# Peptides against a protein of PDB entry 5OOQ, part 3

Target 1, 227 residues: chain A of PDB entry 5OOQ
Amino acid sequence: YREDVRQVVTHPANALSFLQPGRLVEISVNGKDNYGWGAVVDFAKRINKRNPSAVYTDHESYIVNVVVNTMYIDSPVNLLKPFNPTLPEGIRPAEEGEKSICAVIPITLDSIKSIGNLRLYMPKDIRASGQKETVGKSLREVNRRFPDGIPVLDPVKNMKIEDEDFLKLMKKIDVLNTKLSSNPLTNSMRLEELYGKYSRKHDLHEDMKQLKRKISESQAVIQLDDL

## One batch from the design tools (peptide; aimed at target 1 S17 Q20 N117 L153)

Design b1_p26_3_s2 (made by RFdiffusion4, then SolubleMPNN; its pose is not in this set)
Fold by OpenDDE base, seed 2:
Structure b1_p26_3_s2 (fold): chain B 227 residues (1-227), chain A 26 residues (1-26)
Amino acid sequence: as target 1 above (227 residues)
Amino acid sequence: EEEELRSKIIELTDEELQELLEEYAK
């Protein structure tokens, strides 16, 4: 059920509006490489210039650039290609006891484990010398502030996902948390129906970019007012 | 340094997020 929720949350129809610069996301690449919480730089629709007819799944149709502070120091980061989510061999998070560095990695929506209810102020030029490290320090500070974990966006309360099937799924999850008796298959079917609805929608990429910008600006203002 | 780092963090409440979403919807 958690995976089902993740699928809905990370679907482009829901996730893109919350992938503003600085948005914290928990990253797991290929289901094995856990980079922890990173900060969104930007995102773009995945385009294969060599094969324009390439069709990607919804969760693979966008590339999100994220700053991570957990990259293994000896990873071949120089081989990273912008907007190529197929990471070179050797690109991995540092294990315990290994040194890590900050890096910008391109990931797909499918590599997002969770979306945090927190953002960082992002440098204007993240590729400039030292800027990634600045974000890395901020990430460390966030982790320090939230020892019990960074707060995750609530799909209903925060993300305002109002799809009836999703709400039913959430209710079932709540019931399951109290009663371990529900059939996951039924919820999975409803989730597929939900995906079908979202996949039929128009390309929201441009709208999401605008939304991202507006929200980012507004949040910055709010933060400044709170300071 | 800690203060500087804190200033770089934006914490959003449910209400704040809702307000932002509503503004965009107008």
Scores: peptide ipSAE 0.037, ipTM 0.560, DockQ to the pose 0.449
OpenDDE base, seeds 1, 3, 4, 5: peptide ipSAE 0.053, 0.025, 0.024, 0.025; ipTM 0.553, 0.446, 0.461, 0.477; seeds 1, 3, 5 fail the geometry check

Design b1_p26_3_s4 (made by RFdiffusion4, then SolubleMPNN; its pose is not in this set)
Fold by OpenDDE base, seed 1:
Structure b1_p26_3_s4 (fold): chain B 227 residues (1-227), chain A 26 residues (1-26)
Amino acid sequence: as target 1 above (227 residues)
Amino acid sequence: MSEELASKIHELSDEELEKLLEEYKK
């Protein structure tokens, strides 16, 4: 059920408005490489210049650049390509006992485990010498201040996700957490169904927003040509 | 998209647009 909630929270329709510069996000790449909490630099729609017809899932359709302070020191960070979420071999978080460095990594929305209810001050030029390290120090300080974990955005109270299907999902999760009376498998199937319905609705909504944006852009261009 | 189609879509309500998108995904 946590995964179902994560899928909703990290959907572009919900997540992008909370990915402001400095926003804390918990990062897990490919479900294996846990970088811990990082800070958002920026995000952009994923564009494949080599294959413009490439279709990405909603959770893979955006690239988020994040500062992490847990990059393994010997990782080939020089091979990182801006806005390429396919990380080179050897890019990984430091393990226990290994030294870490600060790095900016491009990730997809699917690599966001949680969105924090905190924002750091983000330098205007993160690529300037020493700036990523400054953010790294701030991340360490935040982790020190919150030993029990960084506060996570509440999907309902903070993110204001008011979708009825999502609310039903949340209620079901609460019921399942409090009353493990029903077969977990049956409940998981029902949650998957609810999530499927919700996902489809949100996909449509996102498509609508994109279409409206394209229309608005086209109208703006027309107005400029008519002037 | 033709300018005409874009204009028509812009005039559509969110509900009408949702219906159109639902039909397109079918």
Scores: peptide ipSAE 0.000, ipTM 0.214, DockQ to the pose 0.012
OpenDDE base, seeds 2, 3, 4, 5: peptide ipSAE 0.000, 0.000, 0.000, 0.000; ipTM 0.273, 0.234, 0.314, 0.270; seeds 3, 5 fail the geometry check

Design b1_p26_6 (made by RFdiffusion4)
Pose (drawn by RFdiffusion4):
Structure b1_p26_6 (pose): chain A 225 residues (1-48, 51-227), chain P 26 residues (1-26)
Amino acid sequence: YREDVRQVVTHPANALSFLQPGRLVEISVNGKDNYGWGAVVDFAKRINNPSAVYTDHESYIVNVVVNTMYIDSPVNLLKPFNPTLPEGIRPAEEGEKSICAVIPITLDSIKSIGNLRLYMPKDIRASGQKETVGKSLREVNRRFPDGIPVLDPVKNMKIEDEDFLKLMKKIDVLNTKLSSNPLTNSMRLEELYGKYSRKHDLHEDMKQLKRKISESQAVIQLDDL
Amino acid sequence: EEEEEEEELEEKQEEAEEELEEQQEE
């Protein structure tokens, strides 16, 4: 349900109105590379010079400044409007130095939108400007160690469509349902939940393998035939 | 037509940012 709300928030119709320069966003491109919190510089529509049609979330490209780029990552390969990050450009590992950079992303790569925004120079491309902004991101990350406050989708972003409102209520219902479970006020909750989640991942992982073995025991493309 | 759409989007952004600043002051 929360992932369903995220798509509603990041859809161009609602998200673009709040994508002013300097807007803070949490960037998780393709659900794999987590660059942390960054600052939006600008955005523009994606034009594929084949005029291919794009998905609503991929219809726009946003350039954002990050402060967690791996230091030896080859940033010279980036094209301004190509959000496919080349192989080798990755967020810095837990033990590796970081460098400020600008990357292009589609809207699907935004995890959350912040209520804060930075002062940004006119030319981020100018000398030392991307570096200066990276310093500001380091400070915001210090004053908010637990995280940056998110924009309220209804109160702040004024998203009032009825289908979305029912979705928000569906979450509140499941939360109060969760808060009424006997385990909510338990000390072993983190231990038991982790112990169970591990067993569950295996069950789902084993189920994936279990089906592969059976289909391959028989002839391969007999079904296609 | 595309320029008009961009201008409308910029106006909406200015208005949304002004309203957000007012809410933060309260």

## One batch from the design tools (peptide; made by RFdiffusion4, then SolubleMPNN; aimed at target 1 N117 L118 V142 L153; its pose is not in this set)

Design b1_p27_1_s1
Fold by OpenDDE base, seed 1:
Structure b1_p27_1_s1 (fold): chain B 227 residues (1-227), chain A 27 residues (1-27)
Amino acid sequence: as target 1 above (227 residues)
Amino acid sequence: KEAEELLEKAKNGEILSEEEVQKLLSL
């Protein structure tokens, strides 16, 4: 059930509007590499220049750049390619007793475990010297202030996910938190139906984003003509 | 006191602004 909720929450139709610069997100890459809480730098639609016809799943169709403060110090961070979520070998979080550094890593939506209700101040140029470390210090302070965990966005109250099937799922989880008995497999079939609905919403979101770009471009052209 | 109020606000599921977070971290 937690995975089902995560799939809905991290779907582009729901997640992208909450991935503003500085948004805290909990990161797990490939289900193995837990970086803990990081901060969003930006995101972009995934484009494969080598294979423009590449079709990605919804959760792999966007790349999110995030600042983490848990990167293993000897990781080959210089091999990181912006907007390439395929991480080089050796890129991993520091284990217990290892030293960590701050890094910006590109991840997919599928690598987001949770979205926090907090946003840090994100420097305009995160690549400038010392800026990642500043964010890293803020992340440490947040973790210190929230020893029981950073508050997660409520999917219904905060994210306004109002899909009936999702609400039913949430109610079932609430009931299951009180009663163990409902089979997670039956919810996976409903998840596919949910994905179909969210896919349509995602198309609308992309259309809206394209429309906003066209409006901005048109305004920029008008300003250029007035110059 | 203000930091505690912001902490409780966050724990209660309210979304803090960047300014509120900065205030929280500065206190």
Scores: peptide ipSAE 0.438, ipTM 0.906, DockQ to the pose 0.601
OpenDDE base, seeds 2, 3, 4, 5: peptide ipSAE 0.439, 0.433, 0.421, 0.427; ipTM 0.906, 0.896, 0.897, 0.904; seeds 2, 3, 4, 5 fail the geometry check

Design b1_p27_7_s4
Fold by OpenDDE base, seed 1:
Parts: sequence; structure tokens; C-alpha cells
Structure b1_p27_7_s4 (fold): chain B 227 residues (1-227), chain A 27 residues (1-27)
Amino acid sequence: as target 1 above (227 residues)
Amino acid sequence: DEEKRKEEEELQKEVYEESKKLIEEAK
């Protein structure tokens, strides 16, 4: 059930509007490399220049650049490619007793474990000397302030996810949390239906954004012709 | 509910302003 919620929350139709610069996100790459809480730099739609016909799942269709302060110090961070979520071998979080550094890593939406209800102030140029380290310091301070965990966005109250099936899922989870004994219902079929709905919503949203951009561009051109 | 929302907003503002201060001091 928690994974089901995560799938809905991290779907582009829901997540992208909450991935502003500075948004705190909890990062788990490939479900095994836990970087903890990082801060969003930016995001972009995933484009494969080598294979333009590549089809990505919804959760893999966007790249999110995030600052983490838990990168293993000896990780080959120089091999990181911007907007390439396929991380080089050796890129991993520091283990207990190892030293860590700050790094900007490209991740997919599928690598987001949770979205926090907090935002940091992000520098204009995160790649400038010392900037990512300062963000790293802020991340440490936030973690210190919230020893019981950083507040997570409420999918319903904050993210305004209004899908009836999702609300039912949340109610079931609430009941299960109160009743430790509830069997994981295989919601697989319902999840596929939910994903279908979100995919349609996302497509419409992207189309609207593209239309708004085209309108804005056309208005700018008209203003230039009037000068 | 409204009081909780205000507390959350104040917390968000505080965290944001503290992080901003750190960035400004580092320039």
C-alpha cells in the first residue's frame, strides 16, 4: 500500500507541480541506494538524443536534478552526466563511518521516496563554488531540527489528489495502520486504472503548458512587430 | 485545522529564511 501511494504521489501529473527549486525530497535510487533528503534544483522531460524513439514509463519520463549531502567521498562524481539518470558505477551514498560530500545527481521520479512539505532557498547558480556545500549545510540543519523526520506532503490536503480510488486507498491504509492485521490487498488492477487516469491528466496538462507557451511566444512576436 | 495550517506555514517560512540567510552569508 505504501508503494501504491508512492506511485501515485510521484506520478508526473501530481509530483511536478511540487518540484520547485529547493523542494525537499527523499531519495532512493533503484530502491537500494538511500541518499536521504535532498533539495530539488530543477527538472526536465527526459529526451534520449541517441534514441529519440525511446519510450519511458511515466515515472522515468522526467529527470530531476537534486542536491544531496550524502554522496560517498570517493564516488566518481566527475563521471556524472547532466540529465542522465543512469548513474556510473561507484556512485553511491556513504555508508556508516564513511565520509560524504555534496553532489548534484540526476534522478527519475521513481527514485523519489517522498516529497517534503519544506523548501530551501536555492542559489541561482548551484554549480558555483561553495553553493552546493551551503545547501548541504542547510540540509544538515533541517535534519537536526527534525530528528523524527522531515514533514511529508499530505497527498490529499497538500497535493490535492482528489481521485476517488486514491481516496479509497488512503482510507484503507488508515484503517490498516489502525488495524495491524490487514492483508495487503493486491491493488494491482486498480493501480493500473489509476495510472491510466493520471497519464491522461498529465498529457492534457503538458498540452496546455505547450499551448500557453505558444500563445506567449506569439504575443511577444506581435509586440516586436509593433516596435 | 486552521491553527495547524498556520503553524505549518510559519515553520515553512522559518526553514526557508534560515536557508536563505546561509546562502547570503556564503556570497
Scores: peptide ipSAE 0.598, ipTM 0.933, DockQ to the pose 0.653
OpenDDE base, seeds 2, 3, 4, 5: peptide ipSAE 0.594, 0.596, 0.594, 0.596; ipTM 0.932, 0.932, 0.928, 0.931; seed 4 fails the geometry check

## One batch from the design tools (peptide; made by RFdiffusion4, then SolubleMPNN; aimed at target 1 R23 L120 N158; its pose is not in this set)

Design b1_p28_6_s2
Fold by OpenDDE base, seed 1:
Structure b1_p28_6_s2 (fold): chain B 227 residues (1-227), chain A 28 residues (1-28)
Amino acid sequence: as target 1 above (227 residues)
Amino acid sequence: ELKYTTFEEEVEKEKKEEEEKKKKELEE
């Protein structure tokens, strides 16, 4: 269900009007490389100069340039081509214990995991020396201010998606979330999460969030089988 | 200092700008 929501939200008809410069987006390239939250620079329709007759899917038909602050330091960022979403080999986010740098990467709409409610004030020339790092500092500060996560745009209230099937999907998800929140296991995890916040054990909090996601996914799958 | 806007703030700003434009058009 979350993937279905993502497909609707990231469709060009819905997403493009919310991809202004500075818009925060959560980035996962090819469902593998998680860059976390980045800031939109600009977007353009994908054009293949070598093959003008190339047909792209809706989610691959636009390229979004985004600033990320999680690029692996030894990534070949000099090989990045503007408006080419096919990333060179070695372009990846930093893993735990690795150093990261700021970079502008071109992504497709399909690489957007979520669209944030927040929009940063962007420098006029992001490609100028030091400007990417300034945005990178802003991204770090945003993550610090929102330890529970950056608020996501509401698809219905904010994005005004009025598709009937989508509204039904959102209602189903809301029911599932309510059931999950009422589950004794979820309540125990929330209590442990609260206790973890008090105990300064940040590592346990992330593990519990991951476990909560896995439980939510498992419950969603079970309910799909019962429908 | 970190500067950002929420979506709600953006919408409110756009509404105010549209209202100001309409007022200027009526004064001309």
Scores: peptide ipSAE 0.425, ipTM 0.798, DockQ to the pose 0.802
OpenDDE base, seeds 2, 3, 4, 5: peptide ipSAE 0.421, 0.423, 0.415, 0.423; ipTM 0.797, 0.797, 0.796, 0.801

Design b1_p28_7_s1
Fold by OpenDDE base, seed 1:
Parts: structure tokens; C-alpha cells; sequence
Structure b1_p28_7_s1 (fold): chain B 227 residues (1-227), chain A 28 residues (1-28)
């Protein structure tokens, strides 16, 4: 369900209006490289000049430039190409015990784990010497001030996502979270099973319908187990 | 009302000062 929410939240129709300069976003590239919270520089529609006929999914159709402060120090950051979300080999976050540096990386919307309800004041020219490091310091201070985590935008209250299927999904998640809080072990296994099956690239609307069906089926199974 | 918090350079300086004060208090 978290992935389903993420798909809706990071869809261009919902996300772009919240990707102002300085907006905090949590970044995971290719589902494995976690850079933590970064700050949005800007975004642009993805244009393939070499292959104008290239069709991108909605979540891959925009490039977001973000400042991160967790780049591995020996990463080949000089090979980063603006507006190319295909990162060179060796571009990765620092692991535990490794030194990190600040970098601007181009990502797709699909690489956003969450959108924060915070914005940093951004320098006018982030590419100027020392400016990305200033943003990096700001990110560290924000993380220090929010030890329990940076507040995430509420999809309904803040982002005003009013899709009926999405609202139903959110209600189901709330019910599940309430049940998880009361019985964490049993519900975590079921949630993982439900999330593992949803990894297929589907249209968001079709995905939501399928998710609703799966949730309905899961509720039916829960009701059967409770009988 | 979705309140968007804007962190300014002045806020960062304030945060740094508070951190320094907290560190000084822990050392005393």
C-alpha cells in the first residue's frame, strides 16, 4: 500500500506543483540507492534529443535536479550529465563509515520516496562554488531539528488528492495501520505479501482499481480468517 | 491549512547557535 500511495503522490499531476526550489524530498534511486532527504533545485520535462520518439512512463517523463549531501566522496560526480537520470557507474550514496559530499543529481519522479512539508531557502545559483555545500549544511541542520523524521506532505489534506479510489486506499491504509498498531506481527507479513505482488508497471488508474480489488480481496480474506 | 515551513539562512544560523549552546550545557 505504501508503494501505491507513492505512485499516486509522485505522479506528475500531483507532484510537480510541490517541487518548488528548496522542497525537501526523500530520494531512492532504482529502489536501492538511498540518498536520504535532498532539496529540489528545479525540474523539467524529459526530452530525448537523440530519440524524439522515446516514450516515457508518467513517472519517468520528468527530471528533477536535487541536492544531496550523502554522495560517496569517490563517486565520479564529474560524469554527471544535467537532465540525464541514467547515473554513471559508481554514483552512489556513502555507506556507513564512508565520507560523503554534496552533489546535484538528476532523478526521475519514480526516485522520490516522499515529499516533505518543508522547503529550504535556495541560493540563486546552486552551481556556484560553495552553494551546494551551503544547502548540505542546511539539510544537516534540518535533520537534526527533526530527529523523528522530516514531516511528509499529507496526500489528502496538503496535496488535495481527491481521487475516490485513492481516498478509499488511504482509508484502508489507516485501518491497517490501526490494526498493525494493535497486532504488529500478523499484519506486517500480510502487508509485505501485498506489496510484493504490486511491482508491475501498470497505469496508475488501473493500478488503483487493481489495488482496490486486492484490498477488497484481502479484507474478504481477513473476514474469512476472523470467522 | 497546509502550513509550508520555509527554512531560511537565518533559521540555520539560529539552529547552529542552539546546537552550540546545547553542547556547552552538556559539557558543564
Amino acid sequence: as target 1 above (227 residues)
Amino acid sequence: SSFLVLITPEDIEEFRREEEEEEEEELE
Scores: peptide ipSAE 0.229, ipTM 0.715, DockQ to the pose 0.677
OpenDDE base, seeds 2, 3, 4, 5: peptide ipSAE 0.047, 0.053, 0.044, 0.043; ipTM 0.466, 0.437, 0.439, 0.423

## One batch from the design tools (peptide; aimed at target 1 R119)

Design b1_p29_3 (made by RFdiffusion4)
Pose (drawn by RFdiffusion4):
Structure b1_p29_3 (pose): chain A 225 residues (1-48, 51-227), chain P 29 residues (1-29)
Amino acid sequence: YREDVRQVVTHPANALSFLQPGRLVEISVNGKDNYGWGAVVDFAKRINNPSAVYTDHESYIVNVVVNTMYIDSPVNLLKPFNPTLPEGIRPAEEGEKSICAVIPITLDSIKSIGNLRLYMPKDIRASGQKETVGKSLREVNRRFPDGIPVLDPVKNMKIEDEDFLKLMKKIDVLNTKLSSNPLTNSMRLEELYGKYSRKHDLHEDMKQLKRKISESQAVIQLDDL
Amino acid sequence: SPLEEEAKKLVEEGKFVAIDDVKEEVLVL
């Protein structure tokens, strides 16, 4: 349900109104590369040119400044409006130095939208400007070690559509349902949940393999035939 | 805006700042 709410928030109709310059966003591109918290510089519509149609979330591209780019990542390959990050551009590992950079992303690559925004120079492409902004991101990350506060979708972003409101209530219902479980006030909860979640991943992982073996035991494309 | 003017003045003094739009405040870091 929370992932369902994220898509409603990041959809261009609601998200673009709050994508002013300097807006803080948490970037997780394609659900794999997590760049941490960054600052939005600008955004523009995606024009595929061959005029190809794009999905609503991919219809727009946002340039954001990050402070967790791997230091030896080849940033010279980036095209201004190509959100497909070339192979080798990745967030710095836990033991590797980081460097401030600007990357393009689609809206689907935004994990959360912050209520804070930075002061940014006019020309982020100017000399040393992307570096200076990266310093500010490091300070905000210190003042807020647990995380940056998110924008309230209803109170702040004034999202009042009825279908979305029922979705928010569905979450509150499951939370109070979760808070009424006997294990909520338990010490072994982290232990038992992790022990169970590992067993569950295997079950789902084993089920994936279990089906592959059976389909391949028989002829391959007999069904296609 | 007033908040952007205040933030610009604080940046000229060499301080690190963030603008909170919910509280309508400029935060010094």

Design b1_p29_3_s1 (made by RFdiffusion4, then SolubleMPNN; from b1_p29_3, 9 letters changed)
Fold by OpenDDE base, seed 3:
Structure b1_p29_3_s1 (fold): chain B 227 residues (1-227), chain A 29 residues (1-29)
Amino acid sequence: as target 1 above (227 residues)
Amino acid sequence: SELDKEAAKLVAEGKTVAIDEVKKEVIVL
């Protein structure tokens, strides 16, 4: 059930409007590399210059650049390419007892575990020397302030996900959290069907394009006001 | 936004801040 909720929450139609610069997101790459909470820098639609006809799944169709403060110190961070989610070999979070550094990594929406309630105030030029470390300090302070975890967006109350089947899923999860006894297998199949129905609604793609334009315009205006 | 302006002011004062987008408040960390 948690994975089913994650699939809906991280779908472009739902997630992109909450990925403002500084938004905190919990990051897990390839289901194994847990970077913890990072801060969104920006995002863009995934474009393959070598194969312009490449079709990506919804969860792989956008690249999100995020600042993490848990990168292993000896990771080949110089090989990282903006908007390339295929991470070089050796890019990994620091394990217990290892030293970490701040880095900007490109991830897909599928690598987002959770979207937080909190947004950091981001430096104007995150690529400038020392700016990533400033964000890294802020991430440490957030984690210190919230030892039980950073508050996660409520998909219904905060994200306004009103899909009928999703609401039914959430109700079932609530019932299951209250009643340990109901069979988890039947609900996962319905979420895949719901996801399939949502992906087929052309209107969500147009709304996403409009939202992306508005976000890009807003970012351009913020950059102009900073000149 | 008003929250961004408030956050910017606090950061200029040397504070570390986060914005709670649900509660619509600035948190000094």
Scores: peptide ipSAE 0.664, ipTM 0.954, DockQ to the pose 0.686
OpenDDE base, seeds 1, 2, 4, 5: peptide ipSAE 0.654, 0.658, 0.645, 0.657; ipTM 0.951, 0.953, 0.949, 0.952

Design b1_p29_5_s3 (made by RFdiffusion4, then SolubleMPNN; its pose is not in this set)
Fold by OpenDDE base, seed 3:
Structure b1_p29_5_s3 (fold): chain B 227 residues (1-227), chain A 29 residues (1-29)
Amino acid sequence: as target 1 above (227 residues)
Amino acid sequence: MEKEIEELKKKGYEVAFYTSDGRPVLKLV
């Protein structure tokens, strides 16, 4: 269910209007490199100069530039190419006991784990000397103030996602969370049954995913015109 | 900065806190 919510939230039709400069986002690259919370610099539609006819998935069709403060110090950050989400070998977050630095990395929407309900006041010129470190300091202060985690945008209240199937999904998650909090042992079997029923309705999930994709494509065009 | 914050307040943002260097961190209410 969390992945289903993530797919909807990070779709261009929903995410782009909230990727303003300074927006906090939780970053996981290729499902293995967790950079933690970073701050959005900007975003752009992905263009392949070598292959202009290249077709990307919705979640790979935009590049988001983000400031992170968890880059491994010996990472070859000089090899980073603006607007190229294919990161060079050796670009990784610092492990426990390693030193980290601030860096701007290009990521896809698929690398966003969550969108935070916090927005930093960003420097005017992030490329100027010391500006990334200023953002890095702000990120450390935010993490210190929210030891239990940075608040995430509410998909319904804040993002105003009104898709009926999504609302049904959110209601089911709320019911499950309420039940899990009340009885942890009985709910694992029911979660498996619900997941099994949900997996058997995966044909409906693909249909819902396609329908959401069509709705999102129409809304993305409207939102891009309003940007 | 102040004008930008006022515009964001009209959009439903509030100042959650200020960083040590005096920069506002905003949240959507």
Scores: peptide ipSAE 0.625, ipTM 0.939, DockQ to the pose 0.674
OpenDDE base, seeds 1, 2, 4, 5: peptide ipSAE 0.621, 0.626, 0.621, 0.621; ipTM 0.941, 0.942, 0.938, 0.938; seed 2 fails the geometry check

Design b1_p29_8_s1 (made by RFdiffusion4, then SolubleMPNN; its pose is not in this set)
Fold by OpenDDE base, seed 4:
Structure b1_p29_8_s1 (fold): chain B 227 residues (1-227), chain A 29 residues (1-29)
Amino acid sequence: as target 1 above (227 residues)
Amino acid sequence: SEEEERQKEEEEEEIKEIVDKAIEESLKE
């Protein structure tokens, strides 16, 4: 269901009106390379000058340029070609413990995991020295302000997607989320955690009771020897 | 240098302002 929602949200008919400069988007390239939240620079319709007859899917028909602050420092960023979403080999996000840099990468709509409800100020010339880093710092600050995650645009309330099938899908998801939140398993896990805490308290109480018995028994033995 | 520290502080304040504005605008929509 999440993928179904993503497909609808990232469709050009819905997404493009919310891909203004500075819009935050969560980026996953080829389902493998998670760059996290980036900021939209611009977008354009994908045109293959070498093959004008090339037909792209709806989700691959546009190229979105985004600033990311999670690019691996040793990535060959100089090989990045504007408006070419086919990333060179070695272009990847930094892993844990690796240093990252800011970069502008071209992505397709299919690489957008979510669209945020925040829009950063986007410098007019993002390619100018220091401008990418400013956006990168802003992204870090946003992440700091939202430790539980950046707010995502509501497809219905914010994006005004009024498709009946989509609304039905969203209702189903809401029902499922409500059921998952009310799921006896979640309650049972909370109960198990509560029971685990209770069992630990009970074990501690039993241990204390056993210790108290041992102390009383030892005191009784000492009193018997003094008799 | 003290000047470099001041510049860093100014940049941090500017970034905070940018993010504050973004958050404020998001709440109005």
Scores: peptide ipSAE 0.459, ipTM 0.880, DockQ to the pose 0.472
OpenDDE base, seeds 1, 2, 3, 5: peptide ipSAE 0.441, 0.455, 0.447, 0.446; ipTM 0.877, 0.881, 0.879, 0.877

## One batch from the design tools (peptide; made by RFdiffusion4, then SolubleMPNN; aimed at target 1 R119; its pose is not in this set)

Design b1_p30_3_s2
Fold by OpenDDE base, seed 4:
Structure b1_p30_3_s2 (fold): chain B 227 residues (1-227), chain A 30 residues (1-30)
Amino acid sequence: as target 1 above (227 residues)
Amino acid sequence: EEEEKEKKLQEEILKRSKELIEEAKKEKEE
């Protein structure tokens, strides 16, 4: 059930509006590489220049650039490619006893374990010297200030996910947290329907955005012709 | 001069981040 909630929360239709610069996110790459809490730099729609026809799942369709302070010091960070979520071999978090450094890594939405109810103040140019390290210091300060854990966005109260099926899911989880026994099979079918709704909503939103861009471009051309 | 400006900027960013963290902490305690 927690994974189901995560899937809904990290869906583009819900997550993207909360991935502002400085937003804290908890990062787990490929379910094994836990970087802990990082800070969002920016995000972009995933575009494969080599294969424009590449189809990605909703959770893989966007790339989020995040600052982490847990990168293993000897990781080949120089091989990181902006907006390429396929991380080079050797890119991993530091283990216990290893030294870590700050790095900007591109991740998919699927690599977000949770979204924090906190934003750091982000530099305008994270690539400038020392800026990543400054964010890294801020991340350490956050962890120091929240020893019991960084507050997570409430999907309903904060993210305003008001879908009836999702609300029912949340209620069931609350009940299950008090009572272990609700039937998992009926919940899975409803989740697929729920994901379908989010997918459609996202597609419509992107279509509208593209249309607005086209209109803006056409207006700009008209203005140029009138000059 | 550029190094000093960069250092000052880093200090400001850190300061502002600390302020935001403190605000978030207060909101959690309320």
Scores: peptide ipSAE 0.440, ipTM 0.865, DockQ to the pose 0.076
OpenDDE base, seeds 1, 2, 3, 5: peptide ipSAE 0.021, 0.408, 0.054, 0.398; ipTM 0.402, 0.865, 0.532, 0.859; seed 5 fails the geometry check

Design b1_p30_5_s2
Fold by OpenDDE base, seed 1:
Structure b1_p30_5_s2 (fold): chain B 227 residues (1-227), chain A 30 residues (1-30)
Amino acid sequence: as target 1 above (227 residues)
Amino acid sequence: SEEEEKKKKEIEEKIKELLEKKLIAPPVER
């Protein structure tokens, strides 16, 4: 059920509007490499220039660049490619007792464990010397202030996910947190329907956004001609 | 519960302090 909630929360239709610069996100790459809380730099739709017809899952269709302060110091960070979520071998978080550094890593939405209800002030140019370390310091301070964990966005109250099936899922989880008795298999079939709804909503939203951009671009051209 | 409300208030206070320090930007609620 927690994974089901994560899938809904991290779906592009829900997550992207909360991935502003400085948004805190909890990062787990491939469910194994836990980087802890990082700060969003930016995101972009995943484009395969070599294979434009490549179809990605919804959760793999965007790349999010995040600043982490938990990168192992001897990780080959120089091999990191912006907007390539396939991390080089040896890129990992520091273990206990190891030294860490700040790095910008590209991740997919699927690598987001949770979205925090906090946004850091981000430097204008994160690539400038020392800026990642500044964000790293801010991350350390925030973590220090929240020893019990950074506040997570409430999917219903904060993210306004109002899908009836999702609300039912949340209620079931609340009940299960009180009573461990409900059958997980029945919820998986409903999730596919939920994902189908979110995918359709996202597609429509992106189409509308593209249309609005085209209209804005056209208006800008008209304004240039009227000047 | 009263404990949950207390924890919520503590979180809100911490957020307020972080805002005052300009460490974080205001939360965005839809």
Scores: peptide ipSAE 0.528, ipTM 0.916, DockQ to the pose 0.548
OpenDDE base, seeds 2, 3, 4, 5: peptide ipSAE 0.528, 0.527, 0.525, 0.527; ipTM 0.915, 0.915, 0.913, 0.915

